Peptides against a protein of PDB entry 4Y8H. Designs and how they scored, part 27

Target 1, 222 residues: chain A of PDB entry 4Y8H
Amino acid sequence: TTIVGVKFNNGVVIAADTRSTQGPIVADKNCAKLHRISPKIWCAGAGTAADTEAVTQLIGSNIELHSLYTSREPRVVSALQMLKQHLFKYQGHIGAYLIVAGVDPTGSHLFSIHAHGSTDVGYYLSLGSGSLAAMAVLESHWKQDLTKEEAIKLASDAIQAGIWNDLGSGSNVDVCVMEIGKDAEYLRNYLTPNVREEKQKSYKFPRGTTAVLKESIVNICD

## One batch from the design tools (peptide; made by RFdiffusion4, then SolubleMPNN)

Design b2_p13_2_s3 (from b2_p13_2, 7 letters changed)
Fold by OpenDDE base, seed 5:
Structure b2_p13_2_s3 (fold): chain B 222 residues (1-222), chain A 13 residues (1-13)
Amino acid sequence: as target 1 above (222 residues)
Amino acid sequence: SLGHHRVVRGHSL
């Protein structure tokens, strides 16, 4: 997996690749790694797919209940705290590594969470097996005061670095843009750089293409 | 008959 988050002047963007693996096997070529916690709070997940999905749904449900109870819009720091406390309780056994981002009445936020419940804050972040490939791009091209378009470009370039260089990453780029004063913009398959062309040849050969070189009948019954 | 626990190897992301 390659997941990234990038802050820009009026919000935050997160992005992810779309490969799921089972050891050396590509299990899903176009999985969704961006999860909605609330309408304006999204996360990207790396690690165990079931754990990332389940924990984000659990916290998303609790955030909605908390929002209703408090009559307040959900805050990214509330989601962060709930995720952190939950993951810490399970001592890293819940294999969720998350970039959590969003906009709320206090502004735009970008955080990361590790499975043991540690958290980081930054203007740009990467996680997953492709995180170093992504970070090489981020460190090379990140600047202060990014525009929305520059941040989307930077995030997508960082994900592409994972797609091309990390075995655990591949296929497409998904993006979610959370801008202050707007609805979240979920861009599923924002880039599809791995669309296979039409196969030039049929692999269905006519019968008899493979010659029988030898035939032997062996009686194996006594 | 001991049920084959399919070790659902979780998808890695």
Scores: peptide ipSAE 0.294, ipTM 0.658, DockQ to the pose 0.136; fails the geometry check
Fold by OpenDDE base, seed 3:
Structure b2_p13_2_s3 (fold): chain B 222 residues (1-222), chain A 13 residues (1-13)
Amino acid sequence: as target 1 above (222 residues)
Amino acid sequence: SLGHHRVVRGHSL
């Protein structure tokens, strides 16, 4: 996996690749690694697929209840705290590594969470097996006061570095943009740079290409 | 022969 988050002047962008693996096998070519916690709070997940999905759904449900109880829009720091406490309780046995981002009445936020419950804050972050490939791009091209368009480009370029250089990353780029005063913009398959060309050979043979040499009926019931 | 039970590793992201 390669996941990234990048802050810009009026919000935050997160992005992810779309490969799932089972050891050396590509299990899914176009999985979704971006999860909605609330309308304006999204996360990207690395680690165990079931754990990343289940933990984000659980905290998303609790954040909705908390929002109703408080009569307030949910805060990114509330989601961060709930995720941290849950993951820490399970001592790293829930294999979720998350970049959590969003906008709320206090502004735009970007955090990371590890499976043991540690958290970091930054203007740009990367996680997953492709994180070093992504970070090489981020460290080379990140600057203060990024525009929305510059941040989307930087995030997508960083994910592509993972796609091309990390065995655990591949296929497509998904993006979610969270800008202050706007709805979240989820861009599924924002880039599709790995569309397979048509196969040179057809495997559709005429009927009868393999001749039936012998038929026998065996009664298996006594 | 210790049968290496292949731990069915869940999907990794």
Scores: peptide ipSAE 0.287, ipTM 0.656, DockQ to the pose 0.134; fails the geometry check
Fold by OpenDDE base, seed 2:
Structure b2_p13_2_s3 (fold): chain B 222 residues (1-222), chain A 13 residues (1-13)
Amino acid sequence: as target 1 above (222 residues)
Amino acid sequence: SLGHHRVVRGHSL
């Protein structure tokens, strides 16, 4: 997996690749790694697919209940704290590595969470097996005061670095943009750089296409 | 030889 988050002047963008693997096998070419916690709070997940999906759904449900109880819009720091405490409780056995981002009444936020419950904050972040490939792009091209369009491009370029250079990453780029004062914009398959061309020929040959030229029977019993 | 049953770990992301 390659997942990234990038803050811009009026919000935050997250992006992910769409490959799922089982060791050396590509299990899914177009999986969704971006998850909605609340309408304006999204996360990207790396690690175990079932754990990333289940933990984000659980916290999403609890955030909705908390929002209703408090009569307040959900905050990214509340989601961060709930995820962190849950993951810490399970001592890294829940294999979820998350970039959590969103907008709330306090502004735009970007965090990362590791499976043992540690958290980081930054203006740009990457996680997954492709994180170093992504970080090379981020470190080379990140600047302060990014526009929305510059941040989407930077995030998508960083994901593509994972697609091309990391075996655990591949296929497409998904993007979610969370801008202050707007609805979240989920861009499924924002880039599809790996569309296979049509097969030029059929490999189905008639039976008997390969002729038997010679046959010999050898007795191996003494 | 402990056959490492490769627990087909769920999909990795």
Scores: peptide ipSAE 0.296, ipTM 0.665, DockQ to the pose 0.142; fails the geometry check
Fold by OpenDDE base, seed 1:
Structure b2_p13_2_s3 (fold): chain B 222 residues (1-222), chain A 13 residues (1-13)
Amino acid sequence: as target 1 above (222 residues)
Amino acid sequence: SLGHHRVVRGHSL
């Protein structure tokens, strides 16, 4: 997996590749690694697919209940704290590595969480097996005061570095843009750089192409 | 021969 987050002047973007693996096998070529915690709080997940999905859904449900109870829009730091405490409770046995980002009444936020419950903060972050490939791009091209368009490009270029160089990453780029004062923009398959060429030939031959060389009938009652 | 039940580890991301 390659997942990234990039802050820009008026919000935050997260992006992910779309490969899922089972050892040397590509299990899914176009999985979704971006999860909605709330309308304006999204995360990208690396690690165990079931754990990333389950933990983000659990916290998403609890955030909704908390929002209703407090009559307040969800905050990214509340999601961060709930995720951290849950993951820490399970001592790294829940294999979720998350980039959590969003906008709330306090502004735009970008965090990462590791399976043992540690958290980081930054203007740009990468996680997963492709994180070093992504970070090479981020460190080379990140600047302060990015525009939305520059941040989307930087995030997508960083994911592509993972797609091309990391065995655990591949296929497509998914993006989610969270801008202050707007709805979240989920861009599923924002880039599809691995579209297969049309097959030049069919391996469907006419019936009878394989000749029958010999037939024999054997009585099993003799 | 103990068949290595390859625990089908869940999908890795």
Scores: peptide ipSAE 0.291, ipTM 0.662, DockQ to the pose 0.141; fails the geometry check

Design b2_p13_2_s4 (from b2_p13_2, 8 letters changed)
Fold by OpenDDE base, seed 5:
Structure b2_p13_2_s4 (fold): chain B 222 residues (1-222), chain A 13 residues (1-13)
Amino acid sequence: as target 1 above (222 residues)
Amino acid sequence: ADGHYRVVTGHSL
């Protein structure tokens, strides 16, 4: 996995690749790694697919209940705190590594969470097996006061670094843009750089193409 | 048990 988050002048963008693996096998070429916690709070997940999905759904449900109870819009820091406390309780046994981002009445936020419940904050973050490939791009091209378009470009370039250089990453770039005063913009398959052209040849050979080189009849009954 | 390849569900991200 390659997941990234990038803050820009009026919000935050998160992005992810779309490869799921089972050891050396590509399990899914176009999985979704961006999860909605609330309408304006999204996360990207690395680690165990079920754990990332389940923990984000659990916290998303509790955030909705909390929002209704308090008559307040959900806050990214509330989601962060709930996620980290849950993950810490399970001492890293829930294999969720998350970039959590969003907009709320207090502004735009970007955080990361590790499976043991540690958290970090930054203007740009990367996680997953492709995180170093992504971070090389981020460190090279990140600047203060990014525009929305610059942040989307930077995030997508960082994910592409994972797609091209990390075995655990691949296929497409998904993006979610959370801008202050707007609805979240989920851009599923924002880039599809691995669309294969039509195969030049059919691999359906005529019957009899493979010659029988040798035949032997063996009696296996005594 | 605490590594990325927690194939708990068979899928790693």
Scores: peptide ipSAE 0.189, ipTM 0.611, DockQ to the pose 0.173; fails the geometry check
Fold by OpenDDE base, seed 1:
Structure b2_p13_2_s4 (fold): chain B 222 residues (1-222), chain A 13 residues (1-13)
Amino acid sequence: as target 1 above (222 residues)
Amino acid sequence: ADGHYRVVTGHSL
């Protein structure tokens, strides 16, 4: 997996590749690694697919209940704290590594969470097996006061570095843009750089191409 | 250990 987050002047973008693996096997070429915790709080997940999905759904449900109870829009720091405490309680046995980002009444936020419950904060972050490939791009091209378009470009270039250089990453780029004062924009398959051209020939031959050389009917009833 | 996250259950991301 390659997942990234990038803050820009008026919000935050997260992006992910779309490869899922089973050891050396590509299990899914176009899985979704971006999860909605709330309308304006999204995360990208690396690690165990089931754990990333289940933990984000659980915290998403609890965030909704908390929002209703408090009559307040969900906060990224509330999601961060709930995720952190949950993951820490399970001592890294829940294999979820998350970039959590969003916008709330306090502004735009970008965090990372590791499976043992540690958390980091930054203007740009990467996680997953492709994180070093992504970070090489981020460290080279990140600047303060990025525009939305520059941040989407930077995030997508960082994911592509994972796609091309990390065995655990591949296929497509998914993006989610969370801008202050707007709805979240989920861009599923924002880039599809691995679409194969149409096959020049078909292996579907006409019926009867292989001749029947011999036929026998055997009665198996006594 | 090699920068790849551990597969515990199901697919690895």
Scores: peptide ipSAE 0.194, ipTM 0.613, DockQ to the pose 0.205; fails the geometry check
Fold by OpenDDE base, seed 2:
Structure b2_p13_2_s4 (fold): chain B 222 residues (1-222), chain A 13 residues (1-13)
Amino acid sequence: as target 1 above (222 residues)
Amino acid sequence: ADGHYRVVTGHSL
């Protein structure tokens, strides 16, 4: 996996690749790694697919209940705190590594969470097996006061670095843009740089295509 | 900052 988050002047963008693996096997070429916690709070997940999905759904449900109880819009820091406390309770056995981002009444936010419950904050972040490939792009091209378009471009370039250089990453780029004062914009398959061409030939041959050139019967009993 | 993960069970992301 390659997942990234980038803050821009009026919001935050997250992006992910779309490969799922089982060791050396590509299990899914176009999986979704971006999860909605609330309408304006999204996360990107790396680690165990089932754990990332389940933990984000659980916290999403609890955030909705909390929002109803408090009569307030959900806050990214609330989601962060719920996620980290849950993950810490399970001592890293829930294999979820998350970039959590969103907009709320306090502004735009970007955080990361590791499976043992540690958290980081930054203007740009990467996680997953492709994180170093992504970070090389981020460190080279990140600047202060990015526009929305510059942040989407930077995030998508960072994901592509993972797609091209990390075995655990591949296929497509998914993006979610969370801008202050707007609805979240989920861009499924924002880039599809790995569309396979049509197969030129069939490998199904008629029976008898391979001729028997020679036959010999050997007695192996003395 | 960058982070790394290891898959324990099932599908890896």
Scores: peptide ipSAE 0.194, ipTM 0.589, DockQ to the pose 0.255; fails the geometry check
Fold by OpenDDE base, seed 3:
Structure b2_p13_2_s4 (fold): chain B 222 residues (1-222), chain A 13 residues (1-13)
Amino acid sequence: as target 1 above (222 residues)
Amino acid sequence: ADGHYRVVTGHSL
């Protein structure tokens, strides 16, 4: 996996690749690694696929209840705190590694969470097996006061570095943009740089290509 | 460690 987050002047962008693996096998070529916690709070997940999905749904449900109880829009720091306390309780046995980002009444936020419950803050972050490939791009091209367009470009270039250089990453780039005063823009398959060409040969032979050499009826009931 | 927990026979991201 390669996941990234990048803050810009009026919000935050997160992005992810779309490969899932099972050891050396590509299990899914176009999985979704961006999860909605609330309308304006999204996360990107690395680690165990089931755990990333389940933990984000659980916290998303509790954030909705908290929002109703408080009569307030949910805050990114509330989601962060709920996630880290849950993950810490399970001592890293819930294999979720998350970049959590969003906008709320206090502004735009970007955090990371590890499976043991530690958290980090930054203007740009990367996680997953492709994180070093992504970070090489981020460290080379990040600057203060990025525009929305510059941040989307930087995030997508960082994910592509994972796609091309990390075996655990591949296929497509998904993006979610969270800008202050706007709805979140979820851009599923924002880039699709790995469309397969048509196969040169087909194994669809005419019926009868393999001759029937023998037919026998066997009684299977005594 | 690549910063993720792998379950035996599970999907990894």
Scores: peptide ipSAE 0.192, ipTM 0.600, DockQ to the pose 0.204; fails the geometry check

Design b2_p13_4_s1 (from b2_p13_4, 5 letters changed)
Fold by OpenDDE base, seed 3:
Parts: sequence; C-alpha cells; structure tokens
Structure b2_p13_4_s1 (fold): chain B 222 residues (1-222), chain A 13 residues (1-13)
Amino acid sequence: as target 1 above (222 residues)
Amino acid sequence: RAAALATKDPVIL
C-alpha cells in the first residue's frame, strides 16, 4: 500500500493506490483504501484489510452517535482520539495504519495513526510499504501555501511513485478532497494509468474444435 | 511449505 495526505491553503487531500495482496499474489487490482468516518472526515488505510475497514466503520458509527449526542459536527481530533484509544487497547493486534484527515468547525486537519496507538501530525504524511517512494516525491515538491490543484497533483504523483516502485502498491489512484466550507469530493479512480492492452490472442475456439472420439454410459450402481 | 496452503494469508493493503 501507498497512502498519502497533503494539506493545502483551504483544506486537505488524501490519496491511495488500489492494490491488495496475499503474500506474492495480487488479491484485488482495484480495492478501495479510502474510508468515510463522517461526511467531512475521511481515512486512508494500510495493513490488514479487514482491520482497516472494521475499525473505521466502528469509529464512524461512534462518531455519528457522538455528533447526535453533542448536537455538533464531528471533529477530526475526536476521531483521532477514539481510533488511538481503541488501537492501543488491542496492543497492535488490530493491524490498522491510518492517515486521518478532514475539515470541521475548527479548520482542516491531517494526522497519522499506527497500530499500537501512536499518532503523528504534519502538513504532508505517507504510510504503507510504498511510503518511502511517496515521501521522496513529497520532500522534493512540497511547499507552503499549496493550492487545491497543486495538492491533488502532489498527492497523485506521490501515489504513482508507490505504484511504480513498491511491490505492495499498484493499479490506480483514488483521491478524497476535503475543503473548508464544501462537501467532501471522493474521486474514485482519479487516475487509471495501468489499463491493460488487448490480449494478443483469443483462446475461444468454435464448439467441436476438439472431436468427440467416443461416448459411453456407465452404470455406477452395482 | 505444503501445510502453508491450509492457512491462507490475510489480505494486506
């Protein structure tokens, strides 16, 4: 997996690749690694696919209940705190590594969470097996006061570095843009740089290409 | 190595 987050002047962008693996096998070429915690709070997941999905759904449900109870829009720091306390309780046995981002009444936020419950903050972040390939792009091209368009490009270029250089990453780029005062924009398959060409040959032969040499009815009941 | 076929690796992202 390669996942990234990038802050811009009026919000935050997260992006992910779309490969899942089972040892040396590509399990899915176009999985979704971006999860909605709330309408304006999204998460990118690396690690065990079941754990990343289940933990984000659990916290998403509890954030909705908390929002109803408090009569307030959910905050990114509330999701961060709930995630880290849950992960810490399970001592890293829940294999979720997350980039959590969003917008709330306090502004735009970007955090990372590790499976043992540690958390980081930054203007740009990367996680997963492709994180070093992504970070090489981020460190080379990140600047203060990025526009929305510059941040989407930087995030997508960083994911592509993982797609091309990391064995655990591949296929497509998914993006989610969370801008202050707007709805979240989920861009599924924002880039599809790995469309397979047409197969050189077809193995569909006409019926009867292999001749029937003999038929026999055998009674299997003695 | 043949016994590793019984425990399918988890899906990893």
Scores: peptide ipSAE 0.471, ipTM 0.761, DockQ to the pose 0.097; fails the geometry check
Fold by OpenDDE base, seed 2:
Structure b2_p13_4_s1 (fold): chain B 222 residues (1-222), chain A 13 residues (1-13)
Amino acid sequence: as target 1 above (222 residues)
Amino acid sequence: RAAALATKDPVIL
């Protein structure tokens, strides 16, 4: 997996690749790694697929209940705190590594969470097996005061670095843009750089294409 | 431990 988050002047963008694996096997070529916690709070997940999905759904449900109870829009720091306390309780046995981002009445936020419940804050972040490939792009091209378009480009270029250079990453780029004063913009398959060309030939040969040249029965029991 | 690892690999992202 390659997941990234990038803050820009009026919000935050997150992006992910779309490969899932089972050991050496590609399990899904076009999985979704971006999860909605609330309308304006999204996360990207790396690690165990079931754990990333289940923990984000659980916290999303509890954030909705908390929002109703408090009569307030959900805050990214509330989601962060709930996620980290849950993950810490399970001592890293829940294999979720998350970039959590969003907009709320306090502004735009970007955080990361590790499976043991540690959290980081930054203007740009990467996680997953492709994180170093992504970070090389981020460190080379990140600047202060990014526009929305510059941040989407930077995030998508960083994901592509994972797609091309990380075995755990591949296929497509998904993006979610969370801008202050707007609805979240979920861009499923924002880039599809790995569309396979049509197969030039059929490999279905007629029966008898391979001639039997010789048959022999060998007794292997004395 | 060994028998649980001999089953299907978990889906990893």
Scores: peptide ipSAE 0.470, ipTM 0.760, DockQ to the pose 0.091; fails the geometry check
Fold by OpenDDE base, seed 5:
Structure b2_p13_4_s1 (fold): chain B 222 residues (1-222), chain A 13 residues (1-13)
Amino acid sequence: as target 1 above (222 residues)
Amino acid sequence: RAAALATKDPVIL
């Protein structure tokens, strides 16, 4: 997996690749790694697929209940705190590594969470097996005061570095843009750089193309 | 009884 988050002047963008794996096998070529915690709070997940989905749904449900109970819009720091406390309780056995981002009445936020319940804050972040490939792009091209378009480009270029260089990453780029004063813009398959060309030849040979060289009937009962 | 279910690597993102 390669997941990234990038802050820009009026919000935050998160992006992810779309490969899932089972050891050496590509399990899904176009999985969704961006999860909605609330309408304006999204996360990207790396690690165990079931754990990332289940923990984000659990906290998303609790955030909705908390929002209704308090008559307040959900805050990114509330989601962060609930996630980290849950993950810490399980001592890293819930294999969820998350970039959590969003907009709320306090502004735009970007955080990361590790499976043991540690949390980081930054203007740009990367996680997953492709995180170093992504970080090489982020460190080379990140600047202060990014526009929305510059941040989407930087995030998508960083995911592409994972797609091309990390075995655990591949296929497509998904993006979610959370801008202050707007609805979240979920861009599923924002880039599809791995569309295979049409197969030049068919491997459906006519019946009988492989000649039978020898036949033998052997009785296996003595 | 328990041995048959554990054979697949978990799906990793």
Scores: peptide ipSAE 0.463, ipTM 0.751, DockQ to the pose 0.090; fails the geometry check
Fold by OpenDDE base, seed 1:
Structure b2_p13_4_s1 (fold): chain B 222 residues (1-222), chain A 13 residues (1-13)
Amino acid sequence: as target 1 above (222 residues)
Amino acid sequence: RAAALATKDPVIL
């Protein structure tokens, strides 16, 4: 997996590749690694697929209940704290590595969470097996005061570095843009750089192409 | 070798 987050002047973008694996096997070529915690709070997941999905759904449900109870829009720091405390309780046995990002009444936020419950903050972040390939792009091209378009480009270029160089990453780029004062923009398959051309020939031969050379009937009853 | 194929690796992202 390659997942990234990039802050820009008026919000935050997250992006992910779309490969899942089972050891040396590609399990899915076009899985979704971007999860909605709330309408304006999204995360990208690396690690165990079931754990990333389950933990984000659990915290998403609890964030909704908390929002209703407090009569307040969900905050990214509330999701961060709930995720952190949950993951820490399970001592890294829940294999979820998350980039959590969003917009809330306090502004735009970008965090990362590791399976043992540690958290980081940054203007740009990468996680997963492709994180070093992504970080090489981020460190080379990140600047302060990015525009929305520059941040989407930077995030998608960083994911492509994972797609091309990391065995655990591949296929497509998914993007989610969270801008202050707007709805979240989920761009499923924002880039599809690995579409294969149609096969020039079919190897489906007509029935009867293989001739029967010999037939024999054997009685097996005495 | 056959026994190692019987433990399905978890789906990893």
Scores: peptide ipSAE 0.467, ipTM 0.757, DockQ to the pose 0.099; fails the geometry check

Design b2_p13_4_s2 (from b2_p13_4, 4 letters changed)
Fold by OpenDDE base, seed 2:
Structure b2_p13_4_s2 (fold): chain B 222 residues (1-222), chain A 13 residues (1-13)
Amino acid sequence: as target 1 above (222 residues)
Amino acid sequence: RAAALATNDPVIE
C-alpha cells in the first residue's frame, strides 16, 4: 500500500493506490482504500483490509451520532481521538494504519494514526509499504502554499512512486480532495496507468493438439 | 491469509 496526504492553501488532499495482497498474491487489483468518515472527513487505510474498513465505518457512525448530539459539524480531531482511543484499546491487534484528513469549521487538517494508537501531524504524510517511495517524492517536491492542482499532482506522483517501486502497491491512483467551503471531491481511479493491452493470442487449443505417443500401466505394489 | 493493504511494519506485511 501507498497512501499519502498533502495540505494545500485552501484544504487537504489524500490519495491511495489500489492493490490488495495476500502474501505474494494480488487479491484485488482495484480495491478502494479511501473511506468516508463523514461528508468532509475522509481517510486512507493501510494494514488489514477488513480492519481499516470496519474501524472507519464504526467511527464514522459514532461521528454522525456525535454531530447530531452536539448540533455541530464533525471535526477531524474528534475522529482522530475516537480512532486512536479505539486502536489503543486493542493494543495494535486491529491492524489499521490511517491517514485522516478533512475540513471542518476550524479549518483543514491532516493526521496519521498507527495501529497501536499513536498519532502524527504534518503538512504532508505517507504510510504503507510504499511510504518511503512516496516520501522521496514528497520531500523532493513539497513546498509551502501549494495550490489545489499542485497538491493533487504531488499526491498522485507520490502514489505512482509506490506503484512503480513497491511490491505491495499497484494499479491505479484514487484521490479525495477536501477544500474549505466545498463538498469533498472523490476521484475514484483518477489515474489508471496500468491498463493491460488486449491479449494477442488465444491459448485454448483443440482437444488432441498434444498427441499421446504411448501409454503404460506400471504396477507399484509388491 | 486475510487480505492486506501492505505496510512497512514488520508485524503486518
Scores: peptide ipSAE 0.233, ipTM 0.800, DockQ to the pose 0.257
Fold by OpenDDE base, seed 3:
Structure b2_p13_4_s2 (fold): chain B 222 residues (1-222), chain A 13 residues (1-13)
Amino acid sequence: as target 1 above (222 residues)
Amino acid sequence: RAAALATNDPVIE
């Protein structure tokens, strides 16, 4: 997995690759690693696929209830606190590694969470097996006061570094843009750089290519 | 084996 987050002048962008694995096997070529916690709070997940999905749905449900109870739009720091307390309680047995980002009435935010419940803050972050490939791009090209377009490009270039150089990453780039004063923009398969060419041969032969030599009816009841 | 979104963390099997 390669997941990234990048803050820009008026919001935050998160991005992910779309490969799922089972040891040396590609399990899914186009999985979704971006999850909605609330309308304007999204996360990217690495680790166990079931745990990343389940924990974000659980916290998303509780954030909705909290928003209704308080009559306030949900805050990214509330989601962060709920996630880290839940993960810490399970001592890393819930295999969720998350980049959490969003916009709320206090501004734009970007955090990371590890499975044991530690949290980090930054203007740019990467997680997953492709994190070093992504960070090489981020460290080379990140600057203060990025535009939305510059941040989307930087995030997508960082994910592509994981796609090309990390065995655990592959296929496509998904993006979510959270800008202050706007709805979140989820861009599923924003880039599809790995479209396979037409197969050179087909193994679909006409029926009857293999001759039937004999037929018999066998009674299997005693 | 469960579907994984690979990390850099060491895993003890």
Scores: peptide ipSAE 0.229, ipTM 0.785, DockQ to the pose 0.216
Fold by OpenDDE base, seed 1:
Structure b2_p13_4_s2 (fold): chain B 222 residues (1-222), chain A 13 residues (1-13)
Amino acid sequence: as target 1 above (222 residues)
Amino acid sequence: RAAALATNDPVIE
């Protein structure tokens, strides 16, 4: 997995590759690693696929209830705290590694969470087996006061570094853009750089192509 | 095996 988050002047973008694996096997070539916690709070997940999905759904549900109870729009820091406390309670046994990002009445936010419940903050972040490949791109090209377009480009380039260089990453780039004062823009398969060309030949031959050369009936009973 | 989204495990030494 390669997942990234990049802050820009008026919001935050997250991006992910679309490969899931089972050891050396590609389990899914086009899985979705971006999850909605709330309308304007999204996360990218690495680790155990079921755990990343389940924990984000659980916190998403609790965030909705909390929002209704408090009559306030969901905050990224509330989601962060709920995720952190939940993951810490399970001492890393819930294999969720998350980049959590969003916009709320306090501004734009970008955080990461590890399975044991530690959290980090930054203007750009990467997680997953492709995180170093992504970080090489981020460290080379990140600057303060990125535009939306520059941040999308940087995030997608960082994911592509994972796609090309990390065995655990592959196929497509998914993006979610969360800009202040706008709805979240989920861009499923924003880039599809690995579309295979049409197969040159078909090995589906007509029935009867292989001739029967000989037949024999053998009695195996005494 | 469960489907995995491969990650590096963070260790603070």
Scores: peptide ipSAE 0.235, ipTM 0.803, DockQ to the pose 0.259
Fold by OpenDDE base, seed 5:
Structure b2_p13_4_s2 (fold): chain B 222 residues (1-222), chain A 13 residues (1-13)
Amino acid sequence: as target 1 above (222 residues)
Amino acid sequence: RAAALATNDPVIE
């Protein structure tokens, strides 16, 4: 997995690759790693796929209830706190590594959470097996006062670094843009750089192509 | 094995 978050002048962007794995096997070539906690609060997940989905849905539900109860728009820090307390309670056994981002009445926010319940804050973040590949791009090209377009470009380039260089990452780039005063823009398969060309030949040979060299009938009973 | 979204954690990949 390669997941990133990048703050820009008027919001935050998160991005992810779309590979899921089971050891050496590609389980899903186009999985969705971006999850909606609330309309304007999204996260990207690495770790156990089921845990990332389940924990974000649980906190998303609780955030909605909290919002209704308090008559307040959901805040990113509330989601962060609920997530970290939940993850800490399970001592890293819930394998969720999250980049949490969003916009709320207090502004734009970008955080990361590890499975043991630690949290970080930054203007740019990366997680997953591709995090170092992504961070090499981020460290090389990040600057203050990024525009929306520059931040999307930087985030997508960082994900591509994971796609090309990390075995755990692959296929496509998903993006979610959360700009202050706007609806969240979820860009599923924003980039699809791994579209395979049409196969030149079929390996479906006619029946009988492989000759039978010999046949033998053996009695297996004594 | 559960579907994984690989991490750079030595235990979880």
Scores: peptide ipSAE 0.223, ipTM 0.792, DockQ to the pose 0.260

